Peptides against a protein of PDB entry 5Z08. Designs and how they scored, part 269

Target 1, 168 residues: chain A of PDB entry 5Z08
Amino acid sequence: RQKDEWAKKTSSLMKQLDWFIGEHLGAMLAAEELGGPVVGELMEIDPDDLSAGFNAHGKLKKATSQPDLDRRQRRIDDIWGPQDEQGQAHKRKRGADEALAASAEMRDLIEQLMNKLVEAGGDNSATYVEIPRESAAARFLVRSKVAMFHPNDARRLRLVDFGRDLDD
Target 2, 222 residues: chain B of PDB entry 5Z08
Amino acid sequence: GLPRLIDAIEEASKIPAKRRQTPIKPTIEKLTTHLYTHGASPDSLLRLADLLTLRNHLDQASLAAITRNLYPSSTVSDEVVLRFIGALGHGQLKPTLALQALFLRWLVMVYHLLENPGVLGQVYGVLFDLLDTAAIRPQLCHLLALVTRRKHVRPFRIQAILTLSRQTGGDPNLTGLLRVFKNYYPEIIVGDATKGRASAFKHPDPQWRQHLDEIQQRRSEA

## One batch from the design tools (peptide; made by RFdiffusion4, then SolubleMPNN)

Design b2_p25_5_s2 (from b2_p25_5, 15 letters changed)
Fold by OpenDDE base, seed 4:
Structure b2_p25_5_s2 (fold): chain B 168 residues (1-168), chain C 222 residues (1-222), chain A 25 residues (1-25)
Amino acid sequence: as target 1 above (168 residues)
Amino acid sequence: as target 2 above (222 residues)
Amino acid sequence: EWAKKTKTLEEIYLRLRYHAGYFPV
């Protein structure tokens, strides 16, 4: 009975997570992969800072002088500006494909991280997932304090042990 | 006594109102009168929490009346707390949001009587995730304001409140909760969305508090 | 075991939602 309740709750959470990844997070991760803003950093942006645009490193430029706004508005406009209908369609398709790819990668990483945690039986050394690349998904998991890189190997990612924080 | 009243209500709760042989309202009135006069023991609180949180055939007015008179005569156990927390959110088996708001209000008003206040800290995430639910947000923010400790003030909840505050047009309860967060991390830039009026999280019902204090005082004298 | 899995998944979900700035209204 309790096991079934936990299983149902797990299934419900997984559906919510899958929805969140697919409908919200995937597009944000794709934007990060495409050299857009880092997921979550946009939220610290004052609405007035949103107008200031993002540097080539995805960081908010401080509202320094007017001229740099034009160059980034141009880059945003070059990225989002009136491309011909075909260019916009291709860009939308590419964005959708990247969002799907990012969603799939995030989902797969979470699944692998969860599986390794179960398989390791409490051995933290065995909980690492090998990642093929440092993706926006992997970086976001780390920023989110969901995962952590191996101290000496950025290709190895493990789930953060929530156990202490959940029992305290 | 109170246990017999609960027994009668438990049995009646299994039966649709239209199929009950006797009206339950007089028994509810006796229960609420008893609760108002004497409060509820820990055991009675658990049974009443089940009646309030589990799907049954009791009407919303009866459930609300019980909740409004749910004075603990002693402490509130973790189990009782968890019943109310488990009843929060959306779902066909969950109580109405109006009743959930009353449960949250109750938890605020009895917070000082919890056997383990830390239990709410353990379910902090569950509570925090419900901040999007406008109908319970005022009481939820108040409860979270009481429960929040440094361990709960994560970047992830800060920005949560900030985003939700923007989306809600600066809900004063969210602003109030963010001020509580700022007490632990003064460096939290409470952006322009929080320049608005913050809730002071005053006691929801001073008369209820006074009456609770009277019931609790009888316990200390016994 | 299932409780741990559920709690872990919940924590993942919560942390991801947050750091993404997703707060449903």
Scores: peptide ipSAE 0.578, ipTM 0.487, DockQ to the pose 0.289; fails the geometry check
Fold by OpenDDE base, seed 3:
Structure b2_p25_5_s2 (fold): chain B 168 residues (1-168), chain C 222 residues (1-222), chain A 25 residues (1-25)
Amino acid sequence: as target 1 above (168 residues)
Amino acid sequence: as target 2 above (222 residues)
Amino acid sequence: EWAKKTKTLEEIYLRLRYHAGYFPV
């Protein structure tokens, strides 16, 4: 009885999460990957801050030198700049494809992070997922305090253990 | 330390301002400065929630200043949440509607720090029944947008929001809440009420969020 | 086990929504 209620609640939460990722978060992550605003930072992020990357704690590194801004601004302009109708259709398709890719990446990362936490049996060293790149999805998980990078390896990501706060 | 400042304010809160031997303003300023710098522990949060929600002789400016600086250094207990929820609505013993709006805003901003976010789902009916109170409606809709789950989306509540939306001339916050409901039931026809710009429930205070994250980070490093 | 998984998933979902600024419009 209780197990079945938890299983139903888990299934319901997974459906809600999948909807949230697919219908909302994926497009926002794709926008971040394409040089748009950082997800959840509706603050005036200086475009400079976007280029600086994140430290192992998910904090923006201080903006390194100006040249990478021009490339991102060009990329934004190349994505959002006035293009002819064909260019806009291609941009919309590319944006949709990027949103699907970002949604899939976020969903896969969450699944891997949860699976590794279960498999590790409490060993924090075994909870790390290897990520192929520092994606908008990975950065957002860290900013959201859902995940953390390995202190010495930004390619290793683990789920934050909420358990200490859940058993109290 | 913070407990001693709370002690002094608790004692002063029992006495009318005209009968206090010492002005309370300097102690309130010390408290708010401490809260801004270090945040409040769970125990301190409970004591401050009582000061904010119970009838006392503190002035509205002091209560608002404490609420604006009420950074949790840790988690927010169910008991703290229930103090703020219990303070909502109309009544001679309840805080002002302006202060209630600040409490709802605070609950939105600390929602991710709740020990049990489900507690708000348990009091969903109490929150929902306050939607007619215009002064708190913006923050209340925002909180309900966070709290709403499929179990809360019922035909009678859909109809209640639609009716209230018509009565209010299409309040953008009610339209926002209806869109939340529509995420669970896409078949919800929001009709002409959705032609209004739904309020994007944005974080109420990005600077407050950033400062909260800094306070929370210091605890994780300690 | 299922309770822990459910609570963890709920926490992930809530934190992601909050930090996305997904206050559902």
Scores: peptide ipSAE 0.574, ipTM 0.606, DockQ to the pose 0.273
Fold by OpenDDE base, seed 5:
Structure b2_p25_5_s2 (fold): chain B 168 residues (1-168), chain C 222 residues (1-222), chain A 25 residues (1-25)
Amino acid sequence: as target 1 above (168 residues)
Amino acid sequence: as target 2 above (222 residues)
Amino acid sequence: EWAKKTKTLEEIYLRLRYHAGYFPV
């Protein structure tokens, strides 16, 4: 009974996480990979400023008035969008492909980090995942205090032990 | 005594005002006078909580008058607290938002008399999800500021406050609640939209507090 | 084990949403 309830809750959370990564986070991570704004630094940006766009140097353009939430995703697409219709279709496709790739990388990293935590049986040294590169996904996990790099090896990432914070 | 006054009001509350043989107002005035003078026992508080929170034929002015004079003579039980919490939110069977704001204000003012303050921590999510309701937000933020512990300060709630603060143009009560969260997690970045003046969550009614203290002192002498 | 996994996943989800600036309205 309790195990089944936890399994159901885990499945529900995974679906919510997958939706969040796929619909929101993936595009922001893709923007960071392409030299756009760092994910989460946009939190310091006024929503009105967020409606203005970024210049070629990653700096915010001046604010115009209507913050439609659908404009945030469109704006990541517009910041990276080509000016001509064929170019717009190709960059929308490239942006979508990069958002899908970033989403997949983030999902895979989370899964690996969780699996290693279970396999390690409490040995913190065994909880490290080897990452092929320092991706926007990996950096975001660290900035989010979800993961941490090994102090001597930036290719090794582990989940932060939430245990102390979850039992308090 | 107070139980007989409650009995009379309970019976009157079942009957539409136009069908009552006697006006209820004189009985409400006797009740509020008794509550002001002596306070309410735990048993009387539960009965009054039911009168205040359940749909009945009492007028809003009478319900507000009872709530404003709802001085506990002793402690406040978990059951009484849960009746008031259960009355919050939207719905045809719920009390008016104006009355809900009075209930939240009451819970703030009697927080130190709760038998188990932890009961509010158990319903923290229910309270937190009502922050979008502007009419009750000031008192709700104050109550949450009292109730909040480290376990409640989760990233999604920090985020929800930051959102709602932006949407509201920086409600000072939300900024105040976010400062309480920042006490547990100093690394919380309060964005520019939240740099506004925070509420200090001062006691809502110093005169009510003083009168409550007088009623509570009589209990310690008996 | 399942309780720990669920709590861990919840914490990951909440931290990612927070740091992404995802504010569900």
Scores: peptide ipSAE 0.567, ipTM 0.511, DockQ to the pose 0.290
Fold by OpenDDE base, seed 2:
Formats: structure tokens, sequence, C-alpha cells
Structure b2_p25_5_s2 (fold): chain B 168 residues (1-168), chain C 222 residues (1-222), chain A 25 residues (1-25)
């Protein structure tokens, strides 16, 4: 009975997490990979501000009249831009493909990190996942205080032990 | 230390400002400086929640200053959460609506530090029934957006938001909350009631978040 | 084991939402 309740709660949380990653976070991570804003720094981005563009520092450009659609703005417009022209359809498809790729990477990283934590049985040295690259997904997990890099190897990532931080 | 500052403010809070022998403002400034630098322990946080939520002789500016610097150094207990929830609504014994809006904003900003996030889900009805109170509605919608789960999305609450949205001319915070409901029931038609833009519930204060993160990190290193 | 997994997953979900600025609305 209690095991079944925890299993149901886990399944419900996983569905909520999968929805959040796929429908919200994946596009933000793709924007970061494409040289857009860092996820969670642009908390002030209105969806309409996504259309106004980003400066070289990843900050929202104030609507300055300069026609040179910054490559960053094009990439965000490729993710969020209006539905009209055939060329925008290819850009939107690329933006959608990048959002799907970022969503899949984030989901896979979370799954690997959780599996390693269970397998390690309390040995912190065995909890590290090897990552192929420092992705927007990996960096966001660290900024979110969900994961931490190995102090001597940025290719090794582990979950933060949430239990110890509550008892100390 | 922080406990001695709280003791002095608790004693001063029992006495009307005109009858105090010493001004409380310097002690409030020392408290807010300490909270900004070190945060509040769980025990100190509970004592401060009582000072903020119970009727006393502290002025509104002092109460607002404490609330704006109420950084937890650790977790936030169910008891602390319930003090702030119990302070919401109308009544002569309740804090001002301006202070209630600051409490709701604080609960949004510390939601990830709650010992039991489920406690807010247990009082969901109490929070939802306050949506007609315009002065707290923006922060209340934001908190409800964090707290909402499938069990809370009921036909009567969907209809209540739609009705209130029409009565308010399409408050963007209500439109936002209705989008959260749509994540659990995609068949919810938001369209005709929501000619308005939905509020993106952004973090209310990015600087406060950054400073909270610095306080929390110092605890994990100690 | 299931309780630890559930609590860990809940904490991941809450932290990711908070730092993404996804206060769901």
Amino acid sequence: as target 1 above (168 residues)
Amino acid sequence: as target 2 above (222 residues)
Amino acid sequence: EWAKKTKTLEEIYLRLRYHAGYFPV
C-alpha cells in the first residue's frame, strides 16, 4: 500500500517534470545553446520581449531601430518567431528540433543522475555521471543547485544530496 | 546576536509608540542588517512570523522592512507558512492588505525552501477564496500557480476564475492561473474570457533571489 | 527507496522550476 502510493506519486511527478521540460524548459535551454539568454537570468523576458532581441551580452535589446537582426534575435525568432513565410518555417523547424534535443538531453541527464545516486548506496565517489560536453542542460542543473561538477573534472556531474543539507 | 534583537523588538511591540522610552527604529535597522547579512534560522523565522502576523504596536514601515529582509538561512517550517496564511484576508485583527501582499510575495520567493510544499496544497481552498481581493490578487495568483496540482483543478474553480476574469475585465494574473489549470485539463477553453495577455509569473525580485542563494550557499559550506 | 526517489524527484522539479522562473502561469 505505502509503496504503491510512493510509486503513484513518483509517476505523477515524472509526468509533471516531462511536461515542464518538453513544453517550457527545452525551448529556454535551446535559446541558451544558440547564444540567447541564460536560463533563469531573463526571468523578465516577456514573450514579446523575446521578439525584441538580445544584445551581445544576452540582455534584451531595447527596441533600437537598427535593422540588423542580431544573429541571437534570429535564433530566438527561429524558436518563437511569427508563423508566416516558408523561410520562417525552416527556421521554426530548426528551433523546434533544438528545443526537442535540449529537452531529451535534460531528461536523460536527470535520469542518469538519479540512477547513479541509487546505485552508489551512499558512496559519493560512485555518484558521478560522465557528460559528453558542458551543455546548457548541465549548466542549468548546476545553477539550479540540483547537480554539481567534480572539483577537478568538469565532465563529471553528480546530484546534490538534498538529505544532508536538511539535517545539518 | 539575532535572538537578542528579536527579544528587544518583542518587548517594544507590546507598548504603544508614544509610550516607549526609546525609539525602536535603531533596533529594527540592526535586525534588518543582521537578516540581510546572515538570514534567519528556523527558530528566529518563527518568532519573526509571529511579530509580522500578530496584532502589536509595530508601525507598518518596520513590518514591511522586516518582511523585505526575511531571508531564511535554512528551511521554512509548516508552522511559519501557516502563520502567514492565517494572516490573510479581511478583518480588524488581520495585517494590512499591503503587508499581506508582501507575505504572499515572500512565500513565492521561498517556495523551494519549504520543508513540506504540500502544506500549501492543504490550504488551497483558503487561498483560492481570496482571489476576489484585488490588492493581493497578483501575488496570490502567483502562489496558486506554484501550488496547483490536478486535485485542485475542479469544475467549480474553473468557472469561478472565468467569472472573476469577466468581472475584472480580464485580469492577466487570473488568465495566467487559468493557463496553469489548462496544463491539467487541456480542454479548458481560455479564449473568450481572456482577451487579455496572461501574466508570466516571473520571479518577483531577481536581486532578492541572488542574495538568498548566497545566504543558502554559506550554510552548505559550514 | 521509493520515498527517497520521490523526495529527490520533487526537489529536482521544484528547483528547476524556481531557477527557470517558471512560476507556472
Scores: peptide ipSAE 0.575, ipTM 0.607, DockQ to the pose 0.278

Design b2_p25_5_s3 (from b2_p25_5, 15 letters changed)
Fold by OpenDDE base, seed 1:
Structure b2_p25_5_s3 (fold): chain B 168 residues (1-168), chain C 222 residues (1-222), chain A 25 residues (1-25)
Amino acid sequence: as target 1 above (168 residues)
Amino acid sequence: as target 2 above (222 residues)
Amino acid sequence: EWAKKLKTLEEIHQRLLYYTGQFPV
C-alpha cells in the first residue's frame, strides 16, 4: 500500500518531468544548440516571452496572438526562418528535430543520473554517468545545480546530493 | 555599529514623533546607509523585522526606507520570515498594504538566502488566502510562484485562482501563478479567462540583487 | 528509498522549472 502510493507518486512526477522536458525544455535546449540564448542564463524569461521567441540577437519578440503550439513552432521558425516559405519549412523541421533530440537527451541523462544514484547506495564515486558530449542538456543540468561534473573529467556527470537539503 | 543604531530607533519607535527630543530621520539615514554598505546580521534582521512589522510610532517613509535597504549579510531565519508573514493581511495592528507589498517583494528578493525555504511552504495557505487583496497580489503571486510545490497544487486552489481570475478580468499575476500550477498539472485548462498576458515573474530589482550579491560575497571572504 | 527518489525527482523538477524562468528569479 504505502510502497504503491510512493510508486504512483514517483510515476506521476516522472510523467510531469517528461512532459516539461518534451514540451518546454527541449525547445530551449535546441535553441541553445543552434546558437540561441543559453538556457538558465535568461532566468527572467516570461513564458509568454518564451513563446514569442527571440530575434537573431537573442532579444525577445512581442507576443503574437497565435495559439501556444503554433508559438513554439513559430519560435523555432522565427529563430531560424529564412524569409521564404521553403526555407521556413526546412528550418521548422530542423528546429523540431533538434527539440526532439534535446528532449530525448535530457530524459535519458536524467534517467541515467537517477539510476546511478540508486545503484551507488551512497557511494558518491559510483554515481557518475559518462556523457558522450558536453551537450546543452548536460551544461544546463550543471547550471541549474542539478548535476556537477567530475572535477578532473568533464565527461563524467553526477547528481548533486540533495540529501542534506531533503532531510530538513 | 548597527546594534546601537537599532537601539536608538527602537527607543524612538516607542515615542510619538511630536514628543521625541531628537529627530529620528538622521538616525534612520545612518541605519539605511549602514544596511546598504554592510547588510544586516540574522540578529539585526530579527530586530529590524520587529520594527517593521509591529505597530510603533515610526513613519511610513522610514519603514519603507529600512525595507528597501534590508540586505541580509548572511541567511534569513524562519523567525524573520514568519514576522513578515504574520504582518500580512487586514487589521488595525497590521502594517499598511503598501508596506506589506514591500515585505513580499523583499521575501522574493531574498528567497535564495532563506535558511529553510520550506517555512514558506508551511504557511502557503495563509499566503494563498490573501490573493483577493489587490494591493499585494502582484508580489504575493510572485512569492507563491517561488514557493509552490506539487503538494500545494490542489483542486480547490486551482478553482480559486480560476474564479478570482474571472472576477479580476484576468489579472496577469494570477495567470502567471496558474501557469506555475500547470507545470505540475498540465491538464489544467486555463480556459479563455487566461487569454490574457501572464505576468513574467522577473526579479523585481536587478540593482538590488547585484548589491545583495556584493554584500554576500564579502561574508565569504571574512 | 522511494521517498528519497521522489524527493530527488521533485528537486530536479523544481530546479529545471526555476532555471527555465518558470519560477520567479
Scores: peptide ipSAE 0.502, ipTM 0.549, DockQ to the pose 0.288
Fold by OpenDDE base, seed 3:
Structure b2_p25_5_s3 (fold): chain B 168 residues (1-168), chain C 222 residues (1-222), chain A 25 residues (1-25)
Amino acid sequence: as target 1 above (168 residues)
Amino acid sequence: as target 2 above (222 residues)
Amino acid sequence: EWAKKLKTLEEIHQRLLYYTGQFPV
């Protein structure tokens, strides 16, 4: 009985999470990947701070090189420039494909992060997932304090142990 | 004594009102009078917390009367706190939202008597997730204002309050909680939607506080 | 174990909703 209730609640929550990722979050992450607004930065992070990027600790890198304003402008122009009807259709398709890709990546990352946390049995060193790239999904998980990068390797991501934050 | 009154109410709580041989109201009145005069020991508080939070056949007026007279004579244990926290939210087995609001009000009023105030910090997420529930929001914001520490002020709790503030048309209790958050992170821009009057989290019942202090003082003299 | 998993998923879901400007419904 209790196990079945927990299983039902877990299944219901997974469905809600999958729906949220697919219907909302994926599109927002795709917009970020395409050079749109950063997801979860509804805090006034100075746009200049965003441009500096984050270190392996998720701390703002000092803006070393001005991100080539021309490259950003080109991306903005590629996003918002006068596109012919064909260009808009291609862009909408690309946006939809990126939203699906971002949704899949986010689902997979959450699943891997959860699985590694369970498998590690409390060993924090075994909780890291290797990521092929620093995607919008990975960055968002870190910004949202769901995950954290390995201090020395930005290709390694682990789930935040929410249980310890309750005991401290 | 108080234990015998609790025993009688516990037994009566198992039986529907229409099937009770004796009316419970006189026993509830004796209990509330005793609680008003002497307060409740830690053991009695736990038993009363179970009566208040667990589904039984007691009427809402009786439960509210017990809650309004739930003066601790001593400290409040983590177990008692967790009973009240566990009773919060939506569900067929949970107390009414009106009773939950009284429980939150009680937790605010006895916060200084908690054996471990940190227990509320451990359940901070559970409390925070209930902010959408309008019926309990005023007391919940007040409790969160007492409990909030730097560790709880996360970007993801700041934006939740901001969005809820927009959705509620600027609930002054949410604005009050945002001001507490701003004490830890001064850079929190309380946007135009929060330009509203923040609630001052004043003591919910000064007379109840005074009477609690009198009960607590008698314990220190014994 | 299941309780820990559910609590973790709840916390993930809440964080994702919130950082996207959504309220937990």
Scores: peptide ipSAE 0.499, ipTM 0.549, DockQ to the pose 0.265; fails the geometry check
Fold by OpenDDE base, seed 5:
Formats: sequence, C-alpha cells, structure tokens
Structure b2_p25_5_s3 (fold): chain B 168 residues (1-168), chain C 222 residues (1-222), chain A 25 residues (1-25)
Amino acid sequence: as target 1 above (168 residues)
Amino acid sequence: as target 2 above (222 residues)
Amino acid sequence: EWAKKLKTLEEIHQRLLYYTGQFPV
C-alpha cells in the first residue's frame, strides 16, 4: 500500500517534470546552445537592454545609442518576419529539433543522476554520472544548484545532497 | 437588530434597482452605522460575506461601504475567509478588482481575529497565483507577507516573484514579499532587479484598527 | 528509499522552476 502510493506520487511528479522540461525548459536550453541567453542567470535585462541584443558571448550588448526602432523590428522580423517560407520553416524546424534534443538531454541527465543516487547507497563518491559533453542542460543543473561537478573532473556530475536540507 | 437589516438587504439584492419598491440606500446607511457602532457577529459576517462576494443587484458603492465598515465583533471563521478568497480573480461572476482589493485589505486588518490563521496557508497557492493582477497586488503581497511560512517558500515561488518583479519594473510590494521569503531562506539572492524600495507592509488604516480594538474590547467586558 | 527519491525529485523540480523564472502554472 504505502509503496504503491509513493510510486504513484513519483510517477505523477516525473510527468510534471517531463512536461516542464518539454514545454518550457527545452526551448530555453536550446536558445542557450544556439548562443542565446544563459538559462538561470539573472538576466538583469532592462527592457531597454533587450533591444540591444546579445554579443558573441551571450552577454547583452550595452545599448550605446538607441537602436533605431527599425533595427529592432528588423531583428524581430529576421527572427519572426517573412523569411522565405522555406527558410522560416527550416528555422522553426531547427528550433523545434534543438528544443527536443535539449529536453531529451535534460531528462536523460536527471534520470542518470537519480539512478546513481539510488545505486550509491549513501556513498557520495559513487553518485557521479559521466557526462559526454558540458551541455546547456549540465551547466543549468549546476547553476540551479541541482547538481555539482566533481572538483577535479568537469566530466563528472552528481546531484546535490538535498537530504540534510529536507529533513530539517 | 443587525439580522433584520441583513434580511432586508438580502431581499433587495435579488431585485434590480429599477424594480425595487423602496430605495435600498437608507437601509445600507443603517447597516453601516450599526456595523460601525457594534460590529458584526460571526453569523452576520458570513451573511455579509455572501452579499459582498456573490453576484447580486447591489451597487458598487453600497458593497464598498459595507466592506469598509465590516468590523468583526468577535472572531472571523474559516468559512468567511474562504468566501472572500473564492471571490478573488478574474471572471464575470467575480466582484470587481476594486472590491477584491478591499476584501484583501480587510483580511489584512482582521488577520489577528481569524479563528484559524492556517486557513490562509491552505489557500496560499490560490493567493500567490493572483500576483500578476496589478489592481490587487499591493494588498495581496501584504496578506502573503503575513501568511508566509517556511513551507510556502518554494524555489518556484521565489523565481515567480523575481520574474514578476522584473516584468513590473520592481514593484515595491513584490520586493517586500521577497524580503519575507529571505527571512526563511537567507541564501535568496535578491538581485539588482529588486533594488527598489521594499514596502514595509504597515497597517493599511490606523483609524480602522483603533475602532476595531474598541469594538473588540466591548466583547471582553460582556 | 522511495520517500527519498520523491523528495529529491520534488527538490529538482522546484529548483528547475526557480532558476527558469517559471511560476508553476
């Protein structure tokens, strides 16, 4: 009885997490991978600074001069405007494919981190997952204090031990 | 007595103003005078909460006048609280946002008279999800500042406030609520987006408070 | 064990929501 209730609650929460990753987080992570805004950085983007766009390092360009409304409209139009129907379809498809890929990577990474936590039986040294790349997903989990890198190996990621904070 | 005044207003509230045989204004004035002098019992509060929160033919000025004089003579039940909470938000059957702001202000001012302050903690999510509604946000943040406990300070709600604070240009009430959250979790980085002056959540009406205290003191002497 | 797993997932979910700026709608 109790085990079945915990299993149902866990399944429900996993579905909610999967939905959140798929519908929201995946697109944000995909934008980061494409050189957009870094997820979970406090983008102190003044609404006026959003108009300046991002540099090659994903940092806001300091708005020196009021960018002509026409350049902002052109960039919005370059992002959303009538590109040739084929070019828009290809950009939308690429953005959707990148969002799906980022969602899948985040889901898989969370699953691996959770599995290693269960397998380790309390040994923190055994909780590390080896990551194939430093993805936007992996970096975001670290920034969000969900995970931490191994001190000597950025290819090893583990969950933060929430146990101390959850029982208090 | 107060019950008979409520009966007359309840019956009048069912009828459009143009079809009433008698003007309701004199009865509303008698009600508000009675409420100001004696307050409302728990039973009368429930009936008045229904009049204030349910769609009827009472005018907004009358509803606002009743709300401004809604002094509890005793405690405030969970049922009364839930009527006011249930009246919040958007919808054709909901009270106006101006009246909802008066209800939230009332809940702040009577918070210490709630039979169970925990009832507001149970509906914390419902209250929190209304923070985007600018017209009620000041009073809503104040109420949430009173109600917030460690169990309510969740990561998603912290970020929600941070996001909404950015979107609103740093609403002082949101900054005030975030400071309340920071009392439970000191590690909350109130970033530069919250450089705005936080609201101190002072009592909304000191004169109303004093008059409430006078009504409540008469109960302890009886 | 299941309770720990559920608590951990809850904390992950809440932190992801937190750092993305999403209100749980």
Scores: peptide ipSAE 0.501, ipTM 0.532, DockQ to the pose 0.316
Fold by OpenDDE base, seed 4:
Structure b2_p25_5_s3 (fold): chain B 168 residues (1-168), chain C 222 residues (1-222), chain A 25 residues (1-25)
Amino acid sequence: as target 1 above (168 residues)
Amino acid sequence: as target 2 above (222 residues)
Amino acid sequence: EWAKKLKTLEEIHQRLLYYTGQFPV
């Protein structure tokens, strides 16, 4: 009974978290990856604003031409560079695809971090997740004080122990 | 050290400015410089919270200067939080609404350092009932957004904020709070009241944040 | 254990909401 209530509450919260990541955070993280504002510095980036592009200072460019979809590693300027009307549809699609990718990465990171926390059984050394790259998602988790890097290895990320304050 | 500076300010706070033998401003400047450099320990934070929240003879500029430099070197206790929460609202014994706005801003900026963030959740009703106070509403909405959990999103509060949003002509801070509520209950019809741009809760002071992070980093290395 | 997991998820969710400014400034 009590375990089932906790499971239901956990499931409900996971759905809320997934919704928030998918509907809001993913677009903001995508904007950061695309050289937009750092998440936590600009709070509402419409997926459509992702199509406008960002300048080198992370300011929303006035709605000029659309970035090319293919290379995540293309310079932010190339991602957000001037494109024609057909480019505007491609940029919106790119912004949406990057938002989906950022959402998936954030979900996966949270899941891995949570799983490692459970698996570690209280051993803080075992709570680290290896991250393949420093992503907007990873940086945001650290910036939001949800996660922390290993002191000696920026490829290792763990949850901040909220538990000292939760068990008291 | 910091305790001696606080002692001197506490004593000066008991005396009207016109009756002080020595100007307090140099001591306030020393305090704020010390706070900027080293932050405040939990004990010092409590003493400073009392100086900021209790009625005394300190001038508003001095109180504001202390508040702007109130960097925690460690955690923020429930007691410190409750001092600031107790100082909110209208009353002759309460700080000015301008100072209350600074206190709320401070609570926002140090929220991640609270020993128990749940303490704010316990006083959620008190905070929520102050939303009609226009002078503190921006910072109060920001704090409420931090604090809001599913348990706090009740039909009466949804209706209250919708009503207040209409009465205020769609205050962007209230619209932002409604969006937080909507994250828990997507079915919340934000209606015509949210044609307004929701306020995006940005960190109120990025420089203050950076400096706080530097002070906090020194503690993790000690 | 489940309570800790739920509380952790609540804290994550709240911090994500916070740092994304889903809070009304």
Scores: peptide ipSAE 0.506, ipTM 0.568, DockQ to the pose 0.286; fails the geometry check

